Peptides against a protein of PDB entry 2AKA. Designs and how they scored, part 152

Target 1, 299 residues: chain A of PDB entry 2AKA
Amino acid sequence: MEDLIPLVNRLQDAFSAIGQNADLDLPQIAVVGGQSAGKSSVLENFVGRDFLPRGSGIVTRRPLVLQLVNSTTEYAEFLHCKGKKFTDFEEVRLEIEAETDRVTGTNKGISPVPINLRVYSPHVLNLTLVDLPGMTKVPVGDQPPDIEFQIRDMLMQFVTKENCLILAVSPANSDLANSDALKIAKEVDPQGQRTIGVITKLDLMDEGTDARDVLENKLLPLRRGYIGVVNRSQKDIDGKKDITAALAAERKFFLSHPSYRHLADRMGTPYLQKVLNQQLTNHIRDTLPGLRNKLQSQL

## One batch from the design tools (peptide; made by RFdiffusion4, then SolubleMPNN)

Design b2_p23_1_s4 (from b2_p23_1, 10 letters changed)
Fold by OpenDDE base, seed 2:
Parts: sequence; structure tokens; C-alpha cells
Structure b2_p23_1_s4 (fold): chain B 299 residues (1-299), chain A 23 residues (1-23)
Amino acid sequence: as target 1 above (299 residues)
Amino acid sequence: SAEFQKRLEELFEEIDKLNEKLK
């Protein structure tokens, strides 16, 4: 079982090398959400490092295949610069930005060409995610006027694949019925078989309100359920608040909240990482029969 | 390329081995 995710990683790398990664139906998890939904913070919390681009508007502009690998050492590697080991995660962030700008230019456009990043760490479980650009309605800066549709089309290339699981990230402080993530998931997965819900910003909800019904899978049921998380605020990120401290605060939040206390052991970033590892492993196992033949037919 | 085909064949063999192991 331990070899399943690494095997898929090798497949991803091999197909990326020939430019066919997005066209193949590999068992994988695509991360979708609106701008500012908290996707980047969730991914950084898995690694325990700040390494993703930050800023206003669309920060993720290319698919990022993030391959987390449990290891005794901590470093990162990019597929596009093999042999270079990054130990400074600020340099990882800069490389993502540089590689993105190299392809998209200065107009803040998007490209469907993935960036493949592998992170070795003793603090992660084996887990591969495909981070996708945040959905938006309004172009910012010099973005193309049809950027909304470009992003949507890019997302659809991934989430329409039958073997693609969907990590739908939605903020709790907005109307969940209008969540961009849940809408797109419902469009391509109407029975909720491939979708895992993540609810962020639970700490920013109005006083006297909670997302208990959603987290208990009673409002918008998904077969794979919902997991709530609490990310660092933008102020905390700017102030370089330690992620370990933030994870402790997240745990405290769930334990101390009257509406979430009973769910606390099934909430939070560490639990999310565990669940995703298990679900991805099981999904690969279930997809493995016939995968060779399927891939051969797609090449 | 020949290199890619070889790599792909090795990966497919790994898939086959894992499938047999997981039966």
C-alpha cells in the first residue's frame, strides 16, 4: 500500500515530461476553490512551510502538482530543474513565481502547463494534490477579459476525469450555497461520489452562526464528507506566524467551540492530511485494475 | 522516444506487480 502514491508520482512525472499530464486520467486529487478561499494556506499547512505565491487576485496561475513524500530529510525538487535540491522554501516560492512568469508573462495570465513540485519531509504523509487556479469573476490588472472562462476550462480538464477526486475548498464566512468550489463539483460530480469538502475560515463566521450542519454532512451531503480547518490570517502570514503554533490554535478552536467540540477529532489540518492520504491510497488501489490498458489507449 | 517507452514499460510492469499483490 505504501508504494501506490509513489507509483502514481512516477507516472505523473513521466507523462509531464512528454506534455501529456493533463490529458491522462490518472488517479489524483484536484484542488478547487474561489479566490481567497484558503487553498494555499491548506497546502502550506501540510508542509509546515511558507512556499506558495501570495498576493491579491489570482496567485496560482498554473496547475501545481504537489507531491508530498514522507522522508527523513526535508527538501524540495522541481521536475523542470532536476538535480537541484531546495532547502530554503522561500527559494521554492521564488522558483514557482519565476517559472509561472516565464510561461504566462507579466499580464498575470494563466497556462495549463503544470509545475511539478516534490517535497520531501518528515512532517508529511505521502500525498499528491493538483492545485488549480482560483475561480474568479472579475479580471484584475492586465488579465484577459475572459480569464474567468479560461480558469474554468482549465479546471474542467482535470475535474471531468473519472479518476480525479475533487478537494472542494469553501470559506465558511460566505454563503456555502453559492460556493464556486461546490458548484463546479456538483456540475461534474452530481452524486457527490468524487468530492471531498473542505470548509475554511470557520473562525471568521458571524457571532451566533456556525457551519455544524455542513460539517455533519446534513446540508449538502457528500459521500466523502466535509472537514473543517482554521488557517492563519493574512496578518499572521505577513507576520510569519509559526505554522506549528497555528495548528495548535486550530485544535484549540475546535475543542473550545460549542458547535464543533464533538467533531474536533475529525477536524483540522492534520486530520485532513490523514484522510486525504488514505482516500488517495484507496482510490489508486481501486483504479489500478485496468489502469495500464487505459493509459495505453490514451497515448 | 525509446527512453520514454522503456520507462513506461517499467512503470506498467510495476502496476502489474502491484495488481497481483493486491488480489
Scores: peptide ipSAE 0.452, ipTM 0.920, DockQ to the pose 0.783
Fold by OpenDDE base, seed 3:
Structure b2_p23_1_s4 (fold): chain B 299 residues (1-299), chain A 23 residues (1-23)
Amino acid sequence: as target 1 above (299 residues)
Amino acid sequence: SAEFQKRLEELFEEIDKLNEKLK
């Protein structure tokens, strides 16, 4: 069971080398959400490092295949930079930005060509996620006026695949009924079989309101349920608040909140990571029969 | 490429092996 995710990683790397990433139905998790939904913060919290591009508008402009690998050592590797080990995660961020700009140019355009990043760390579970550009309705900078549709088309290339699980990231301080992540997930997964809900910004909800019904899977039921998380605020990020301290604060939040204390053991970033590791592993196992034949027919 | 085909075949063998193990 321990080798299932690494096997898929090797498949992803092999297909990336020939430019066939988007055309193959690999068992994987695609991360979807609107801009500022908290996707980047969730991913960084898994690693315990600041390494993703930050800024206004869409920051992720290419699919990022993030392969987390539990290891005794801590470093990162890019598929496009074979043999180079990154130990400074600031350099990882810079490389993502540089590689993105190399392909898309400086106009903040998007490209469907993925960046493959592998992070080895003693602080992670084996987990592979495909981070996709945030959905937006408003072009920024030199983006084309149809950028919304370009992003949607890119997302659809991943989330329409039968073996693709969907990590739908939605902020709690916005109307969840209007969540871009949940809308696109429901479009391609109407029965809610492939979708895992993540609810961010629970600490930013108005006084007297809570997301209890959503987290209890009573409002918009998903077979795989919902997990709430509390990310660092932008102020905390700018102030370089330690992620370990933030995770402790997240735990405290759930334990101390009257609406969430009974769910606390099934909430938070560490629990999310465990659930995703387990679900991905099981999903790979379930899809292995016939996977060879499917892949061979698609090549 | 021939290299890719070789790598792919190795990966397919791994899949087959895992499938047998998981039965």
Scores: peptide ipSAE 0.443, ipTM 0.916, DockQ to the pose 0.782
Fold by OpenDDE base, seed 5:
Structure b2_p23_1_s4 (fold): chain B 299 residues (1-299), chain A 23 residues (1-23)
Amino acid sequence: as target 1 above (299 residues)
Amino acid sequence: SAEFQKRLEELFEEIDKLNEKLK
């Protein structure tokens, strides 16, 4: 089963090269969430590096096919610049921004053309995610007033596919009933079969409130359940707080919290990474029969 | 392109092999 995710990676690369990635039903995980939901922090915590664009408003403006590969060495490679190995993850961030701007311009527009980024690291499990632009209602820069619908349309190209799993990222310090991620997931996956819920910002909830009912899968049940995480604060990110230290603090948070201590072994970023690796591997295995025929029919 | 077709066929063969292995 160790070869299943790498196989899908090769398929993604091959189809991205011909511009057909969004039109094909590959077994994959699409990451959805509102802006500032903590999506970027979750992905960076998997790698243990700061490498994603940051800022106010829309930071991800193209789909990012993030392919994590367990390796003895640590470096990154882009499909659009073959042969170049990046060891400085700040340069990775800059390349994402540059490649985004190359296609979209400087007007903060969006493009459905994916960026394919492969990260080799001894600190990751094999895992591929398609990071999608954050849902927003407010245009920024030179964006058209209908940018919300453009983003939604882009997301729908991925999340409507039968073989697409959905990683729905929602902040706990906002009304979860109004979560953009959970709303779109419910729309395209009404039975909750393809959706994995991630609840961020649990540490920012008001005193006397908790997300226990959600995390126990009792409020908005998903077949694949919910996993809570605690990310670095913006202050911590700006202060360059070490991700390893943040992961330790996350573990401590769950263990010490009266509402979450009983769930602590099934919470946190490391557990999320493990679950996603297993879920993706199993999902690829389950969809592999007939995959060739399906892909051939879609070409 | 011919290169793409070749690559695609190789990937499809890998899919077939894995399917047989997982049965």
Scores: peptide ipSAE 0.471, ipTM 0.924, DockQ to the pose 0.791
Fold by OpenDDE base, seed 1:
Structure b2_p23_1_s4 (fold): chain B 299 residues (1-299), chain A 23 residues (1-23)
Amino acid sequence: as target 1 above (299 residues)
Amino acid sequence: SAEFQKRLEELFEEIDKLNEKLK
């Protein structure tokens, strides 16, 4: 079972090399969310490092195939620069930015060409995610006026695939009924079979309100349920607050909150990572029969 | 490319082996 995710990683790398990754129905998890939904923070919390581009507006402008691999050592590798091991995660961030700009230019446009990043770490479970650009309605800077539709079209290339699981990231401090992530998920997965809900910013909800009903899967039921997380604030990120400390604070938040205490063991970033590892592994296993034939027919 | 085809064949063989193992 432990070989399943690595196998898909090798498939992703092979198909990325020929520019066919986005067109194939690989068993994978696509991460979707509105801008500022906390998507990048969730991914960084898995690694325990700051390595994703940050800023106002759209930050992820190419699909990022993030392959987490449990290892005794900590380093990162890009498919586009084989043989180079990154041990400084600031350099990883810079490489993502540089590689993005190389393809998209300086106009903050988007490209469907994936960046393949593998992170080896003793602090991660084997897990592969495809991070997609954040959904937006308002162009910023020199972005084209139709950037919203370009992003949506890009997302649809992934989330419409039958073997694609959807990690829908939604902030709790916004109206969940208007969640960009849940809307797109419902569009392509109306029965909620492929969608995993992540609720961020639970610590930023107004006093007297909570997301208990959502987290208990009572408001918008998903077969695969919801996981609540608490990310670092932007101030914490700018101040380089230690992610380990943030994870401890997250645990404390759930344990001490009257509305979430009973769910605490099924909440938080570590639990999310575990669930995603298990779900991805099982999903690959379930998809493996006939996968060869399916892929061959798509080539 | 020939290199890609070879790599793909190896990956497909791995899929086949895993499928057999998981039966």
Scores: peptide ipSAE 0.473, ipTM 0.924, DockQ to the pose 0.792

Design b2_p23_2_s1 (from b2_p23_2, 13 letters changed)
Fold by OpenDDE base, seed 4:
Structure b2_p23_2_s1 (fold): chain B 299 residues (1-299), chain A 23 residues (1-23)
Amino acid sequence: as target 1 above (299 residues)
Amino acid sequence: SEAHQEELEKLFEEIDELNEKLK
């Protein structure tokens, strides 16, 4: 079973090399969410390193195929620069930015051409995610006025695929009914069969409020349920709070919170990573019959 | 390229093999 995700990784790389990745219905997880929903922090928490571009507004401007591979060593590799091993994750961040700018230019535009990044680490489970540009209504830089729709169209290329699972990242301190992530997920997955909900910023909710009903899958039911996480604050990130300490604080948060204590063992970033690994593995297994024929027909 | 085609063929064979094992 552990070989299924690596197999799909090789498929992703192979099809990316021939420029046909965007049209393929590979069993994969697409990450969707509004800007500042906490997507980058979730992904970085999986790796335990700061390696994603940061900033206000749009950060991810190309799909990032993030392939996490459990390994005895820790390093990263890009498909576009084969043979170069990155051990400094700051250099990984810089390479993502440089490679993004190489294709999109300096206007902060978007491109549907993926960046394929593989991270080997002893601290990760095998897990592949496609991080997609954050949904926004506000253009930044020299982005066109219709950037919102360009992003949406890009997302739709992924999330409309039947074999695409959707990791919908929504902040708890905003109206969940207005979650961009859940809206797009509901549009393409009306029965909630392919969507996994992630609720961030639970620690930033107003006093006397909680997301218990959401996390218990009672408010907006998803077959695959919801997992709450607590990311580092921007202050913590700026202060270089290590991710390990943040994960400990996250655990403490759930255990100590009256509304979430009973859910604590099914919450938090480590549990999310485990669930995603399992769900992706199972999903690949379930979609494997006929996959060859399907892929061949798309060539 | 020929190398990419060969890799794809290999991957497709692996898919077939895995499907047989999972039956």
Scores: peptide ipSAE 0.386, ipTM 0.894, DockQ to the pose 0.790
Fold by OpenDDE base, seed 3:
Structure b2_p23_2_s1 (fold): chain B 299 residues (1-299), chain A 23 residues (1-23)
Amino acid sequence: as target 1 above (299 residues)
Amino acid sequence: SEAHQEELEKLFEEIDELNEKLK
């Protein structure tokens, strides 16, 4: 069971090497959400390092296949530069930016060609995620006026696949009924069989309001449920607040909040990581029958 | 390339082996 995620990682790498990217129905988790929904913070909290591009507008402009591998050592490597080990995660961020710009140019355009990044760490569970560009309606900089549709088309290449699980990231301080992530998930997964809900920014909700009904899976039911998380604030990120301290603060938040205390053991980034590891492992196992034949037919 | 095809064949064999173990 422990080797199922690494097997899919090797499949992802092998197919990427032959130029087969979006057409494959591998068992995987695609991460979707609006801009500023907190996707990057969730992923960085899994690793315990700051390594993703930051900025205004669209940060992720190519799909990022993020392969987390539990290891005794801590380093990162890219498929596009094999043999180079990164131990400085700022260099990882710079490489993502450079490789993105190499393909898309400097106009903040997007490309459907994935970047494959593997992170070895003693602090992670085996977990593979495909981080996708954040949904937006407003072009920034030199982005084309149809950037919204380009992003949606790119997302659809992943989330329409039957073996794709969807990690739908929605901020709690916005109307969840209008969540871009939940809308796209509902479009391609109307029965809520493939979607896992993540609710961010629970600490930024107005006084007297809470997301209890959502987190209890009563408002917009998903078969795989919802997990609430509390990410570092932008002030905390700018102040270089330690992720370990942020995780402790997240735990304290759930334990001390009257509406969430009873859910605290099923909330937070560490629990999310465990759930995703388990769900992905089980999903790979369930999709293995016939996977070879399906993949061969797509070559 | 031939090397990539060989790697895919190995991976497909591993899938088959795992499927047999998980029955």
Scores: peptide ipSAE 0.366, ipTM 0.887, DockQ to the pose 0.790
Fold by OpenDDE base, seed 2:
Structure b2_p23_2_s1 (fold): chain B 299 residues (1-299), chain A 23 residues (1-23)
Amino acid sequence: as target 1 above (299 residues)
Amino acid sequence: SEAHQEELEKLFEEIDELNEKLK
């Protein structure tokens, strides 16, 4: 079973090379959430490196197929520049920005054409995620007035696919009943069969409040449940706080919090990565029957 | 291209082999 995720990675690369990008129904996980929900921080915490674009407004403007591969060495490579190995993750960030701007231009528009990034690291489990643009209602810069609907349409290209799992990222310091991530997930997965909930910003909740009922899967039940995480603050990110230290602080947060202590072993970024690896592996296995015929029919 | 087609065929064969192994 260890080779199932790498097999799907090779399929993703092969279909991307022939121009079949967004229309593939491969077993994969799409990451959805509102702007500032903490999606980028979750992904960077898996790698243990700062490598995603940062800024105000819409940061992710193209789908990012992030392929994490356990390896003895640490480096990154892009499908669009084969043979180039990146060991400086700041250069990885710059390449994402440059490749995004090459296609979208200077108007901060979006494109449905994915960027394929593979990261080899001894610190990761095999895991593939598709990071999607954050949902927003407010155009920034020279973005078109209908940018909200363009983003929604792009997300739907992924999340409507039968073999797509949905990682719904919601901040705890906002009304979870009105979460953009959970709303879109409910629209395309009304029975909650394909959705995994991630709750961020648990450390930023008002004093005397907690998300225990959500994390215990009692408020808005999902078959695959919820996992809480604590990301670095914006101040910590700007100050380049070490991710390893942040992960230790996350563990301490759950262990020390009266409402979460009993859940601490099923919370946090390392546990999330493990669960996603297992869920994706099992999902690939379950979808293998007939996958060849399905893919051939889409060519 | 021919190279891309060959790669896809190889991947499809691997899928078939895995399906047989996992039955």
Scores: peptide ipSAE 0.371, ipTM 0.891, DockQ to the pose 0.781
Fold by OpenDDE base, seed 5:
Structure b2_p23_2_s1 (fold): chain B 299 residues (1-299), chain A 23 residues (1-23)
Amino acid sequence: as target 1 above (299 residues)
Amino acid sequence: SEAHQEELEKLFEEIDELNEKLK
């Protein structure tokens, strides 16, 4: 069971090397959400490092296959530059930006060609996620006016696959009924079988309101449920607030909040990591029968 | 390439072995 996620990582790398991208139905988790929904913060909290591009508008412009591997050492490697070990995660961020620009140019366009990034760390569980561009309705810079639909089409290449789980990231301080993440998830997974809900920005909700009904899976039921998290604010990120301190604050938030105290042991980033590791492992196991034949037929 | 094909074949064998183990 321990080697199932690494096996899928090797499959992802092998297929990327032969130019087979989103056309293969690998057991994987695709991360979807609107811009500023908190996707990047969730992923960085898993690693405990700042390493993803930041900014306004569309930050992720290529799919990022993020392969987290538990290890005694801490470093990152890119598939496109094998043999180079990155120990400075600022350099990882710069490499993501450089590799993105190499393919898309400087016009802030998008490309469906993934970047494969493997992070070895003693602070992570084995977990592979495909971070996808944030959904947006507003073109920025030299982006084409139909950028919204280009992003949607790119997302659909992943989330329509039978073996793709969907990590739907939605901010609690916005109308959840209008969540881009939950909308796309419901479109491709109407029975809620493949979707895991993440609710961010619970600390930014209006006084007297809460997301208890959502987190208890009573409002928009998903078979795999919802997990609430509290990320660093933009102010905290700009101020370089330590992620470890932020995780402690997150725990305190759930424990002290009258609406969430009873859920506290099933909330927060560490619990999310554990759940995703377990769900991905089990999902790979469940999809192994016939996987070889399915993959061979798609080549 | 031939090297990539060999790697895929190896991975497919590992899948088969795991399937037998997990039955």
Scores: peptide ipSAE 0.382, ipTM 0.893, DockQ to the pose 0.756

Design b2_p23_2_s2 (from b2_p23_2, 15 letters changed)
Fold by OpenDDE base, seed 3:
Structure b2_p23_2_s2 (fold): chain B 299 residues (1-299), chain A 23 residues (1-23)
Amino acid sequence: as target 1 above (299 residues)
Amino acid sequence: SEEHQKKLEELFKEIDELNKKLA
């Protein structure tokens, strides 16, 4: 069971090397959400490092295949620069930006060609995610006016695949019924069989309001349920607040909140990581029968 | 390439072996 995720990682790398990207139906998790929904913060909290591009507008402009591997050592490596080990995660961020710009140019355009990043760490569980560009309706900079549709088309290449699980990231301080992530998930997964809900920004909700009904899976039911998380604020990120301290604050938030205390053991980033590891592992196991034949037919 | 094809064949073999173990 422990080797199932690494097997899929090797498949992802092998198919990427031959130019087969979004056309293959590998068992994987695609991360979807609107801009500023908190996707990058969730991923960085898994690693415990700041390593993703930051900025206004569309930060992720190419799919990022993020392969987390539990290891005794801590370093990162890219498929496009084999043999180079990154121990400084700021250099990882810079490499993502440079490799993105190399393909898309400096106009903030998007490309469907993935970046494959593997992170070895003693602080992670085995977990592979495909981080996708944030959904937006407003072009920024030199982006084309149809950027919204380009992003949607890119997302659809992943989320329409039968073996693709969907990590739908939605902020609690916005109307969840209008969540871009949940809308796209509902479009391609109307029965809610492949979708895992993540609710961010629970600490930013108006006084007297809460997301209890959503987190209890009563408002917009998903088979795989919802997990609430509390990410670092932008102020905390700018102030270089330690992720370990942020995780402790997240735990304290759930334990001390009257609406969430009873759910606290099934909330937070560490629990999310465990659930995703388990669900991905089980999903790979369930899809292994016939996977070889399916992949061969797609070559 | 031939190298990539060999790698895929190895991975497909691993899938088959895992399926046998999990059946």
Scores: peptide ipSAE 0.346, ipTM 0.873, DockQ to the pose 0.769
Fold by OpenDDE base, seed 5:
Structure b2_p23_2_s2 (fold): chain B 299 residues (1-299), chain A 23 residues (1-23)
Amino acid sequence: as target 1 above (299 residues)
Amino acid sequence: SEEHQKKLEELFKEIDELNKKLA
């Protein structure tokens, strides 16, 4: 069981090397959400480092295959520059931006060609995620007016695959009924079998309101349920608030909140990471029978 | 390339071995 996620990592790398991108149905988790939904913060909280591009508008412009590997050492490696070990995660961020620009140019366009990033760390569980561009309706810079649909088409290449799990990231301080993440998930997974809900920004909800019904899986039921998280605010990020401190604050938030106290042991970023590791491992196991034949038929 | 093909073949063998172990 321990080697299932690393095996899929090797498959992802091998297929990327031969130019087979989103056409293969690998057991994997695709991360979807609107812009500013908190996707980048969730991923950075797993690693405990700031390493993803930040800014307004469409930040992620290429799929990022993020392969987290538990290790005694901490460093990152890119598939496109093998042999180079990154120990400074600011340089990781810069490399993501540079590699993105190399393919898309400076017009803030998008490309379906993935970036493969492997992070070795003693602070992570084995976990592979495909971070996808944030859904938006507003073009920025020199983006084409149909950028919304280009992003949607890119997402659909991943989330329509049978073996793709969907990590749907939605902010609690917005109308969840209008969540871009939950909408696309429901479109491709109407029975809620492949979708894991993440609810961010629970700390930013209006006083007297809560997301208890959602988190208890009573409002929009998903078989795999919902997990609430509290990310650093933009102010905290700009102020370089430590992620470890933020995780402690997250724990305190759930424990002290009258609406969430009873759920606290099933909430928060560490619990999310554990659940995703387990669900991905089990999902790989469940899809392993016939996987070779399926992959060969798709080549 | 031939090298990539060999790598994929090895990965497919690993899948087969794991399937036998988990069956």
Scores: peptide ipSAE 0.363, ipTM 0.881, DockQ to the pose 0.767
Fold by OpenDDE base, seed 4:
Structure b2_p23_2_s2 (fold): chain B 299 residues (1-299), chain A 23 residues (1-23)
Amino acid sequence: as target 1 above (299 residues)
Amino acid sequence: SEEHQKKLEELFKEIDELNKKLA
């Protein structure tokens, strides 16, 4: 079973090399969410490093195929920079930015061409995620006025694929009924079969309110359920609060919260990573029959 | 390229082998 995710990783790399990644229905997880929903923090928490571009507005402007690989060593590799091992994750961030700008220019435009990043770490489970541009209604830089729809169209190229699981990231401190992530997921997965809900910013909810009903899968049911997480605040990030400390604080949050204590063992970033590893592995297994023929037909 | 094609063929073979093991 441990070989399934690495196999898909090799497939992703091989098809990316020939420029056909976007059209393939590989068993994978696409990450969707509105801007500032906390997607980047979730991904960084998996790695335990700060390595994603930060800023206001749109940050991810190309799909990022993030391949986490459990290893005795810690380093990153880009498919476009074969043979170069990155041990400084700040350099990883800079390379993502540089490679993004190389294709999109300085106008903060988007491109559907993925960046393939593999991170080896003893602190990760095998897990591959495709981080997609955050949904937005507000253009930044020299983006065209219709950037919202361009992003949406890009997302649809991934999430409409039958073998694509959807990690829908929604902030708890916003109306979940208006979650961009859940809306797009519902559009392409109306029965909630392919969608995993992540609820961020649970610590930022108004006093007297909670997301218990959501997390218990009672409000907007998904077959694969919801997992709540607590990310570092922007203040914590700016203050260089380490991710390890943040994960401890997250655990404490769930354990101490009257509404979430009973769910604490099924909440938090470490549990999310475990669940995603398991679900992706199982999903690959389930889709493996006929996958070769399907992929060949798409070439 | 020929190299890419060969790699894909190898990967497809791996898929087939895994399918046999998991069946």
Scores: peptide ipSAE 0.376, ipTM 0.885, DockQ to the pose 0.775
Fold by OpenDDE base, seed 2:
Structure b2_p23_2_s2 (fold): chain B 299 residues (1-299), chain A 23 residues (1-23)
Amino acid sequence: as target 1 above (299 residues)
Amino acid sequence: SEEHQKKLEELFKEIDELNKKLA
């Protein structure tokens, strides 16, 4: 089963090369959440590198197909510039920004055309995620007034597909009942069969409050459950705090918190990565029968 | 292109082989 995720990666690349981007029903995981929900931090924590664009407003403006591949070496490569190996992840960030701006222009608009990024690392499990623009109601800069609906439409191109799993990222320091991620997931997956919940910002909750009921899958039940994580603060990111140190702090947080201690072995970024690898592998296996015929019919 | 078509055919063959193995 070790080759299932790499096979899907090759399919993604092949179909992207022929101009079939968002319309394919490949077994994959789409990442959804509101702006500032912590999506980018979760993805960077998987890699252990700072490589995603940062800023105010809408940061992710094109779908990013992030293909993590376990390897003895560490480097990144883009589908749009084959043969170029990136070992400096700051250059990876700059390439994402440049490639985004090339298509969207200076108005900070969005495009449904994916960027395909593959990261080889000894520190990752095989895992493919599609990072999608953060949901927002507030246009920034020269964005069109209907940017909220454009983002929603883009998300729907992915999350409505039957073979798409949904990684719904919600901050704990906001009302989870009003989570944009959970709302869109409920709309397209009303039975909660395709949705995995991620709860961020657990360290930023008001004193005396906790998300125990959510993490125990008792408040808003999902078949695939919830996993809590603690990301670096914005101050830590700006100060370039080491991600390895942040992961150690995350572990300490769960172990030391009275409400989460009993869940600590099923929480945190490393556990999330493991679960996603397993879930995606199993999902590919389950969808493999008839996949060839389905893909051929979509060409 | 012919190259892309060949690549897809190879990938579809891999899918078929995996289906046989996992059945």
Scores: peptide ipSAE 0.355, ipTM 0.879, DockQ to the pose 0.762

